# Peptides against a protein of PDB entry 3T6J: the designs that were tried, part 271

Target 1, 375 residues: chain A of PDB entry 3T6J
Amino acid sequence: PIVESYIGFIESYRDPFGSRGEFEGFVAVVNKAMSAKFERLVASAEQLLKELPWPPTFEKDKFLTPDFTSLDVLTFAGSGIPAGINIPNYDDLRQTEGFKNVSLGNVLAVAYATQREKLTFLEEDDKDLYILWKGPSFDVQVGLHELLGHGSGKLFVQDEKGAFNFDQETVINPETGEQIQSWYRSGETWDSKFSTIASSYEECRAESVGLYLCLHPQVLEIFGFEGADAEDVIYVNWLNMVRAGLLALEFYTPEAFNWRQAHMQARFVILRVLLEAGEGLVTITPTTGSDGRPDARVRLDRSKIRSVGKPALERFLRRLQVLKSTGDVAGGRALYEGYATVTDAPPECFLTLRDTVLLRKESRKLIVQPNTRLE
Target 2, 372 residues: chain A of PDB entry 3T6J as posed
Amino acid sequence: PIVESYIGFIESYRDPFGSRGEFEGFVAVVNKAMSAKFERLVASAEQLLKELPWPPTFEKDKFLTPDFTSLDVLTFAGSGIPAGINIPNYDDLRQTEGFKNVSLGNVLAVAYREKLTFLEEDDKDLYILWKGPSFDVQVGLHALLGHGSGKLFVQDEKGAFNFDQETVINPETGEQIQSWYRSGETWDSKFSTIASSYEECRAESVGLYLCLHPQVLEIFGFEGADAEDVIYVNWLNMVRAGLLALEFYTPEAFNWRQAHMQARFVILRVLLEAGEGLVTITPTTGSDGRPDARVRLDRSKIRSVGKPALERFLRRLQVLKSTGDVAGGRALYEGYATVTDAPPECFLTLRDTVLLRKESRKLIVQPNTRLE

## One batch from the design tools (peptide; made by RFdiffusion4, then SolubleMPNN)

Design b2_p25_5_s4 (from b2_p25_5, 9 letters changed)
Fold by OpenDDE base, seed 2:
Structure b2_p25_5_s4 (fold): chain B 375 residues (1-375), chain A 25 residues (1-25)
Amino acid sequence: as target 1 above (375 residues)
Amino acid sequence: SVSYSVPLAGYETEFLDVAAPTTPA
């Protein structure tokens, strides 16, 4: 078997300022079959980047082909085990040196093992479909999230010598129609500039890229899905995201007006964007469970994903990228914190829904290190 | 061949890039 490992101060999710890495390490074995799918995704990455909803001037000037592998984890040391990894976590290095993507295949496999009777917040008609396609859709989402999410977008920079990495006279901000008015100065980074929202904002961008690009037939083909299967994978991926946005409320602390998990905050933001799109795309309905206690159902209208969902996500994702590229912290914070705000305002009544989410919360599963044997 | 047992008691890492513990409130 091919063995891979890494060790060091890597992920900054536990740092409120997104700057200090937590010590992490793993040993894993390469899953060749799944890695082959990710290699095909890498081969198509340059073309797929052009499908993202921002001008080429807001994309990396040169695509650097990364590595992407699926790994089965033998040992993981850290506070949590990710489903995917994109390293390094420095946007400047990602732009100049490239990056490596990793999917933790057996972690995903464990996450896919959902019992139908324990599956919360879905309509009965969606449960079987969700169980069937959760795994495959998640593989698609992780691949897109890591490679084309974290791996995409340009930061506008003025270097120490005063030179710009963009043409100030010709590059136009697609949101304002004006020339670029802000950028990163020498020594400024994504994390240093966006600080408390940097991690969650970037995760939101990456998740949004996944949802947006999974609609592209070429992406589904790369993962081996065509026809009705491809449409089901798309549906379940979007359904999973809106459900995750509801589940995310567990990680909000109302008393502190604070989110305790960056990815969950990101998913809630996406839910809010898709709810704002209206037209019956997403509906969250409070219900009563069989136990007589509060419950809820999330509905996603499959027929409106492309007509309503995609345009809403396109506009939002473009705004995220433009604000990131230009280093517009004020605009970025206003946008992101606006969608991340949790109130009990109708019609959604998110604080009330949070109580329902907490009531229906399952015990946290513990991942135990796997054993390997030669056969 | 190499086989491994994946314990089913995994984190519901439903869509977690990182199943990091929540920051204390």
Scores: peptide ipSAE 0.022, ipTM 0.531, DockQ to the pose 0.171; fails the geometry check
Fold by OpenDDE base, seed 3:
Structure b2_p25_5_s4 (fold): chain B 375 residues (1-375), chain A 25 residues (1-25)
Amino acid sequence: as target 1 above (375 residues)
Amino acid sequence: SVSYSVPLAGYETEFLDVAAPTTPA
C-alpha cells in the first residue's frame, strides 16, 4: 500500500486569533479507488474554477495542479479528525507553490452509519434519502471544498519592492465598480488581517464553493452520478448544509457572543444566507417531539435550489471572495459577523432554537482508530 | 494487487471537515 503521513503545527482552529497551529500528525493508506475520482476532479479543476462567481482577475493567475488523494487513516494524533485537508494553510504559498488535497475517506465512512430514529431535525420524507445519499454527497462536498474552495481565489498583494500582483489600472472590484482600493502589504497575511474571523470565514467560503459547484453536471459526472441520482445528491448536500447550520447553534456561547467551532459557525452563516433568500427555500419549524418536548424540522425546497438558492449563494460567495482578495477587513467583518450573529429575533428565534438543539443533542461521538487488514 | 480494508470504528461524524473547537465546550 501507498503510505502517507504528515506532522507538525498545521491547523489553527484552536487559536482564537487563527494564527497558531495545533500540533498534529497522521499516518494513512491511499485509497486508490476513491483517489481516482479526485484525480478526475483535479483534471477538471482549471475549467471549474472559471465557473466560480468572481472575475478571473480575482482568481489565481496560474493554476497549479495539486495532488488529491483519498486516505484511509490508520492513526491520527490531534484534537479532532478532519474529513478533508488542504495544505499548506498559507494563501500566499498556495498561490505560488501549490497545495495538496486530502480526503480522509474512512472518517467520512463512519458518518454514514446514522440510525434513522436518531436523525434529528429532518422531515420524515427526507430521512431515507438523507441516509442513502449522505455519504456520496459528502464525497462531493469534501472534494469541492478542499480543491476548489480552499484552492481558489487570489489575494491582491503589494510586495516589499512596491510591485503589485495585479493591474491597478484595469482590475475592477465587481461589487463597487471601482478600482481596487485595498490589498495585502508585505508581511500581511489572511490570518493576520482577518484574525478572529479568518478561519471561519475561509471555511464558509470553501463550503459555499462546494454547494455552488455541486450544481454543475460535470462535477456529479466525475463522481459517477447522473439523472435522478445526481439531483438527489445535490439535494442531500444542500439539505445537510442547512441542517448543519441549525446544529451549529450548539457551538455558540450566548454569554460570550462567541463561536467555539469555525466550521459550524460557517455553516450557520450559510444557513442565514439561504434563509434570507426567502421564497420558501429553507424553512425551520419548531415542533413538539413525541416526548412532548421541543423539537424542530428543517425543510429545503428542492425545486428552489437553483432558482433561489444558487443566486443567493452566488452573491454571497462573490462578496466573500472580493473582500478576501482586497484585504477589506472592515467590510469582511461586517458581512460575516452580520450573518454570524445569533439573536432571538423572529421569525427564526435562533436562541430559542439553540435550546432545542441542545435538548436534542446526540451523545458524544467517539472515533476509534482502525485495524488494518491485507487481503 | 493486494486489497486492504481499514475500517474506522466510531460514531458518525455528522459534519464535513470538522476541526476541533477553539474553546472548551
Scores: peptide ipSAE 0.024, ipTM 0.555, DockQ to the pose 0.159; fails the geometry check
Fold by OpenDDE base, seed 5:
Structure b2_p25_5_s4 (fold): chain B 375 residues (1-375), chain A 25 residues (1-25)
Amino acid sequence: as target 1 above (375 residues)
Amino acid sequence: SVSYSVPLAGYETEFLDVAAPTTPA
């Protein structure tokens, strides 16, 4: 088997400032069958980047074709096991030297193990569909998130010699209609500028890319889904995201006004965006469980994903990218923290919903080293 | 071919990228 590994100070999620990496490492075996799907996605990546809702001037000048591999983890040492990885974690290096994408296939397989009776916050009619398509939809989302999420977008930079990587005279900010007014200076990075929101903001952008591009027929075809199956995968992917946004409330600490997990904060932000879109796209309904205690249901109107959801996500995702590209920390923080704010304001009453989420919380599962057999 | 057994009890890996440990409250 082909063996891959990495080791070092890689992920900065435990650093409140997003700068210091935590020491981690893994040893894994390449899953050739699953890797083939991601290779097809890589082959289409340059074309799919053009489908993203920002001008080409805000996209990378040259797509650096990455390796994308699905791995079955033999051992992992760290505070948490990811489902996907995009490395290096330095945007400047990603822009100039390229990147590698990894999907941890057996980690995803664990995530797929959902018991119907334990599946919270979904309508009964959606549970079977959710169980059936959660795995496939995750494969799609991870691929898009890593490759076209983290792998997309240009940072406007002025180097130490004063040269720009964009034409100041011709590039127009699509949100303002004006020339570019801000950029990254020499020594400034994404993490250094956006600091406390950098990780979560980037995850939100990557997740949004996944939701947005999964609507494209070519993406579903790459993963082997057509017709009704493709529509079900789309529906479950979006449904999973809005459910995750509700579940995210577990990771909010009201007393400290802070989020304890970057991806969950990102998912809550997306939920807020889709709720704001209105028109019955997403509905969260407080209910009473069979035990007589508070419960809730998330409903996503399938028929409104393209008509209501896509335009809302398009506008939001474009704003995320434009603010990122221009290094507009003030604008980016205002936008992101606005959607990340958790209050008890009607109609959602998110703090009350948080109590319900905590009440229905499942026990954290333990991932144990797998047994591997060569056949 | 490579086969593996995954324990039924595993972390909620509902996280793309790193299921980072929660920052203490």
Scores: peptide ipSAE 0.021, ipTM 0.544, DockQ to the pose 0.167; fails the geometry check
Fold by OpenDDE base, seed 4:
Structure b2_p25_5_s4 (fold): chain B 375 residues (1-375), chain A 25 residues (1-25)
Amino acid sequence: as target 1 above (375 residues)
Amino acid sequence: SVSYSVPLAGYETEFLDVAAPTTPA
């Protein structure tokens, strides 16, 4: 087997300021079959990057073909096991030197074993479909999230010599219609500037890219889905995201106004964006469970994903990227924290829903180190 | 070619990038 490993201070999710990496490491074996799908995705990456909702001037100047591999993890040492990885975590290096993408395939597979009776917050008619397509849709989402999410976008930089990596006279901010008025100075990084929101904001951008680009037929074809199957994968991917946004409330601490998990905060933000889109796209309905206790149902109107959801996500995702590229911390914080705020305001009453989420909370998942088998 | 499997035992992760909270509750 082909073995891959890495070790070091890599992820900063446990640093409140997003700057200090936690020590982690893994040893894994290459899954050749799934890696082949990601190779096809990489082959299409340059074209798919052009489908993202920002001008080419806000994208990397030069496409650098990354590595993308699906890995079956033998051992993972860290506080959290990811489903996907994009490294390095430095945006400047990503845009100038390139990056590597990894999907932890067997970690994803563990997530696929959903028991119908334990599946919360979905309509009964969606449960079987969700169970069937959760795995495949998650593979799509992770691939897009890592490769085209974390792997996309440009930071506007003025170097130590005063030179810009963009043309100040010709590059226009698509949100303002004006020339670029802010950028990263020498020594400034994404994490250093955006600090407390940097990790979650970036995850939100990456997740949004996944949802946005999974609508592209070529993406689904790469993963082997066509026709009704492709539409079901899309539906379940979006459904999973909106459900995750509700589940995210578990990771919010009201007393501290704090999110304890960057990805879940990101998913809540996306839920808020899609709820704001209105038009019956997403509906969260408080219900009473069979036990007589509070419950809830999330409904996503699949017929409105493209007509309502996509445009809403497009606008939001563009704003995320523009604010990131320009180093506009004030604007970025205002936007992101606005959507990340959890209140009990109608109609959603998110704090009340949080109580329901906590009530319906599943047991914490444990991942156990696997053994290899020859077949 | 030799095929192999590396099964993981665990509960469902609905987390894309991390399976656990980054900050204690």
Scores: peptide ipSAE 0.022, ipTM 0.566, DockQ to the pose 0.143; fails the geometry check

Design b2_p25_6_s1 (from b2_p25_6, 9 letters changed)
Fold by OpenDDE base, seed 5:
Structure b2_p25_6_s1 (fold): chain B 375 residues (1-375), chain A 25 residues (1-25)
Amino acid sequence: as target 1 above (375 residues)
Amino acid sequence: MFTAGEVYPSSMSIEEGLENIKNIE
């Protein structure tokens, strides 16, 4: 078998400032069958990047084709096991040297194990479909998230010699209609500038890319879905995201006005964006459970994903990218923290919903790492 | 990095983790 490993101070999600890496390490075996799907995605990546909702001038000048492999983890040492990885974690290196993507396939498989009776916050009519397509939709989302999410977008930079990596005279900010007025200076990085919101902001961008591009038929074809199956995968992917946005409230601490998990904060932000779109796209309804205690239901109108959801996400995603590219920390913080704010304001009453989420919280799944043997 | 959410332990405090362990059947 092909063995892959990494070890060192890699991920910085546990650092509130996104700077200090946690010491992690894993040993894994390449899953060749699943890797083949991701290789097809890689082969189409350059074309799919053009579908993203920003001008080519805000995309990397040249796509550096990465490796993308699916891995079956044998052992993982760290505080948490990811489902997907994009490394290195330095945007400057990603733009100049390239990057590597991995999907931790057997970790995803653990996440797919959902019992119908324990599935919270979904309508009964959606539960069977959700259970059926959660796994496949996750594969799509992870692939897009890592490869085309984290792997996309250009940072406007002025180097130590004063040279720009963009044409100041011709590049126009699509949000303002004006020339570019801000950029990264020598020594400035994404993490150093955006600091406390950098990780969550980037995860939100990557998740949004996944939702946005999963609507493209070519993506579904790459993963082997056509016709009604493709539509169901899309629906479940979006449904999973809006549900995750509600579940995310578990990881918010009202007393400290703090989010404890970057990805969950990102998912809540996306939920807020889609709720703001209105027109019946997403509805969260407080209910009463069979036990007589508070419950809730999330509904997503599949017929409005393309007509209402896509345009809303397009506008939001473009703004995320433009603010990131230009190093506009003030604008980026205002936008992101605005959507990340949790209040008890009607109609959603998110703080009240948080109580419901906590009430319905399930025990955390334990990941038992395997042993291997020769037969 | 993508996380499965429900299986990502990094978001839990020590106290929350201990409570979770106690509630696992």
Scores: peptide ipSAE 0.026, ipTM 0.563, DockQ to the pose 0.128
Fold by OpenDDE base, seed 2:
Structure b2_p25_6_s1 (fold): chain B 375 residues (1-375), chain A 25 residues (1-25)
Amino acid sequence: as target 1 above (375 residues)
Amino acid sequence: MFTAGEVYPSSMSIEEGLENIKNIE
């Protein structure tokens, strides 16, 4: 087997300032079959980037083709186990040596292994479909999230000499119809400018890219889905996201008005966007469980994903990117924090729903080191 | 904390944008 490993101070998600990495390490084996799918995705990346809802001027001038590998983890050392990783985080190394995306395939499988009877917040009619396609849909989402989410978008920069990496005269902000009025100056980074919302904002953008692009037949074909299967994968991917948005409330602290997990905050934001779209696309209904205690059901109207969901997500995703590209922190915060706000206002009553989520909370899953054998 | 579907991206910096600086005369 092909063995891969990494070790060091890598991810900074636990640093409030996003600067200091946590010491991490893994040993993993390459999953060749899944890696091949990601390689095909990489091969199609340049074309798929054109499908994103921002002008080419807001996209990277040159796409640097990364490696993308699916890994079955034998051991992982760290405070949390990700579904995917993009490394290195060092700019000098990325430029000279390139970068690599990895999907932790067996971690994903474990994360989504749910018994039907324990699956919360879904309609009964959706449970079997959800269980069947959760894994495959997640593979699609992770691939898109990493490669075309995090791998997309351009930052407008003015260097120390005053030169711009964009044409100030011709580049138009698609949201305002005006010329670009803000950018990153020398020494400014995404993290330094957007600070407390940077991580969650970026995750939200990447997740949104996944949802948006998973609607594209070419993407589904890359992963081996066509016809009814492809539609089911799409449905389950979107359903999973809206469900995740509800589950995210677990990680909100009302007393502090803060989120404890960047990814979960991102998922909640997406839920809010899709709820705002209206027209019966997403419905969250408080119910009473069989135990007589509060419960809830999330419903996604499959027939409205393309007609209602896609346009809503398109507009939102474009705004995310434009604000990111232009370094418009004020606009970015206003947008993102607006959707990230949790209140008990009708009709959703999210704080009340949070209580329900906490009540129905599942036990934390533990990942145990797998065994290997010679065959 | 382990959360389903978490993906850790590489950090983005201005260096990515500086790769294609156009001299605007």
Scores: peptide ipSAE 0.021, ipTM 0.480, DockQ to the pose 0.068
Fold by OpenDDE base, seed 3:
Structure b2_p25_6_s1 (fold): chain B 375 residues (1-375), chain A 25 residues (1-25)
Amino acid sequence: as target 1 above (375 residues)
Amino acid sequence: MFTAGEVYPSSMSIEEGLENIKNIE
């Protein structure tokens, strides 16, 4: 078998300022069958990057073909085990030197092993589809999230010699229609500038890329889905995201007005964006459970994903990228914190919904790491 | 990095992680 490993200060999610990495390490075995799907995705990456909703001037100048493998984890040392990884975590290195992607396949398998009766906040009509397609939709989302999410976008930089990596005279900000007014100076990084929101903001961008690009027929074809199956995978992927946005409230601390998990905050933001789109795309309805206690239902109208959801996400995702590229911390913070704010304002009443989420919280699964042998 | 949301998050504090383990039946 092919063995993969890494060790070091890798992820900065536990740093309040998003700068210092947690010491992490893993040993894993390559899953060749699933890796082949990701290799096909890599082969299409250059073309798919052009489908992202920002001008080419905001994308990497040169496409650097990355590695992407599916891994079965044997051992993982850290505060938590991820489903996917994109390294290095330095955007400047990603755009100049390249990057590597991995999907932790057996971690995903644990995530989608849910009993129907314990599946919260979904309509009954959606539960069977959700159970059937959660796994496949996760594979799609992780692949897009890592490869085309974290692997996309350009930072505008002025180097130590005063040279720019973009043409100041010709590059136009698509949001303002004006020339670029801000950029990263020498010594400035994504994490150093955006600080407390950097990790969650980037995760939100990556998740949004996943949702946006999963609508592309070529993506679903790469993963082996066509026709009705492809549409169901799309639907379940979007449904999972809006559900996750509701579940995310578990990780919000009202007393401190802060989030304890970057990915969950990101998913809540996406939920807010899709709710704002209106037109019946997403509906969260407080209900009463069979036990007489508060419950809720999330409904996603699949017929409105492309007509309502996609345009809303497109606009939002473009704004995320433009603000990131230009190092516009004030604009980025205003946008992101605006959507990340949790209040009890009608009609959503998110603080009340949080109580419902906590009430319906299920015990977390213990991840037991396996061994392997050659016979 | 991506998490499926139903696994232990990498951003979770050691204390929170330990508490979650203790509460697993």
Scores: peptide ipSAE 0.025, ipTM 0.584, DockQ to the pose 0.140
Fold by OpenDDE base, seed 1:
Formats: C-alpha cells, structure tokens, sequence
Structure b2_p25_6_s1 (fold): chain B 375 residues (1-375), chain A 25 residues (1-25)
C-alpha cells in the first residue's frame, strides 16, 4: 500500500485568531479507487474553476494542477480528525506554487454511521435517502470543497516594490462596478487581515463552492452519478448542509457570542443564506417529539435548489470571494458576522432551536485507531 | 480543511473532551 503521512503545525482552527497552527499528524493509506475519482476531478478543475461566480480576474492567473488523494486514516493525532485537507494553508503559496488535497475517506464513513431512528431533524421521507446518499454526496462535497473551494480565488496584492498582481486600470469589482480600491499589502495575509473570522469565512467559501458546483452535471459525472442518482446526490448534499447548519448551533456559545467550531459556523452561515433566499427553499419547523419534548424538522424543497438556492448561493459566494480578494475586512466581517449572528428573532428563533439541538444531541462517535490487515 | 460535525470543537478543553467521551452511550 501507498502510505502518506504528515506532521507539524498545520491547521489553525484552535487559534482564536486563526493564525497559529496546531501540532498534529496522521498516517494513512491511499485508497486508489477513490483517488481515481479525485484525479478526474483534478483533470476538470481548470474548466470547473471558470464556472465559479466571479470574473477571471478574481481567479488565479495560472492554474496549477494539484495532487488529490483519498486516504484511509490509520492513525491521527490532534484535537480533531478532518475529513479533508488542503495544504499548504498559505494563500501565496497556493497561488504561486500549488497545493495538495487529501480526503480522509474512512473518517466520513465512521462519522455518519447513524441509525435511522436516531437521525435527527429530518423528515421521515428524507431519512432513507439521506442514509443512502450521505457518503457519496460527501465525497462530492469534500472533493469540491478542497480542490475548487480552497483551491480557488485570487488575492489582490501589492508587493514591497509597489507592484500589483492585477491591473488596477482594468479590473472591476463586480459588486461595486468600480475599480479595485483595496488589496493586501506586503506582509499581509488572509489570516492576519481577517483574523477571527478568517478560518470560518474560508470554510464557508469552500463549502459554498461545493454546493454551487455540485449542481454542475460534469461534476456528478466525474463521481459516477447520472440521472436520478445525480439528482439525489445533489439533494442530499444540500440537505446535509442545511441540516448541518441547524446542528451547528451546538457549537455556538451564547454567553460568549462565539463559535467553537469554524466549519459549523460556516454551515450555519450557509443555512442563513439559504433561509434568506426564501420562497420555501428551506424550512425549519419546530415540532414536538414522540417523547413530548421539543424537536425540529428541516425541509429542503428539491425543486427550488436550482431556481432559488443556486442564485442565492451564487450571489453570496461571489461576495465572499470579492471581499476576500480585495482584502476588504470591514465588508467581509459585516457580511459574514451578519449571517453568523445567532439570535432568537422570529421566525427561526435560533437560540430556541439551539436548545432543541442540544436536547436532541446524539452521543459523540468515537474514532479509534483501527487494526488494519492486508487480505 | 473539511470537518465533520462530530469532531470536538476547537475550543473544547481536554477535560471537556474527556467528559464527552465518558458520556458516550
């Protein structure tokens, strides 16, 4: 088997300022079959990048073909086990040197081994479909998230010599219609500028890319889904995201007005975006469980994903990217924190829903180091 | 990085993590 490993200060999610990496490490074995799917995705990456909702001027000038590998984790040392990784975490290096993507496939498989009767917040009609397509949809989402999410977009930079990596005269901000008015100066990074929201913001962008691009037929074909299966994968992927947005409330601390998990915050933001889109796309309904205690149901209207969801996500995703590219911290923070705010305002009453989420919280899964054998 | 919802929150202390483990049914 092909063995991959990494060790060192890598992910900054434990740093409240998103700057200092946590020391972690893993040992994994390459899953060749799944890696082949990601290789196909990589082969289409340059084309798919053009489908993202920002002008080419906001995309990397040169496409650098990354590596993408699916891994079965044997051991992981750290505060949390990721499902996917994109490294390095330096935007400048991603733009100039390239990056590597990995999917920790067996992590996802274990994490979502939930019994049907314990699956919370879904309509009964969706549970079987969700269980069936959770894994496949995650493969799609992780692939897009890592490769085309984290692997996309350009930061506008002025170097120490005063030179710009973009044409100040011709590049137009698609949101304002004006020339670019802000950028990263020498020594400024994504993390240094956006600080407390940097990690979650970036995860939100990457997740949004996943949702947005999973609608593209070519993506589904790459993963081997066609026809009704493809539509089910799309539906479950979006359904999972909106459900995750609700589940995310567990990781919000009202007393501190903060989020304890960057990805979950990101998912909540996406939920808010899709709720804001309205038109019956997403509905969260408080209910009473069979035990007489509070419960809730999340409903996603499949028929409105493309007509309502996609445009909403497109606009949001474009804004995320534009604000990121231009280093507009004020605008970015206003946008992101606006959607990340948790209140008890109707109709959603998120703080009340949080209580429901906590009440219905499932026992955490234990992921233990496996005994691996060659057969 | 892509993270599943079942991971420990980044702000969780070791003690809190251990507590969660103990409460796994």
Amino acid sequence: as target 1 above (375 residues)
Amino acid sequence: MFTAGEVYPSSMSIEEGLENIKNIE
Scores: peptide ipSAE 0.025, ipTM 0.560, DockQ to the pose 0.117

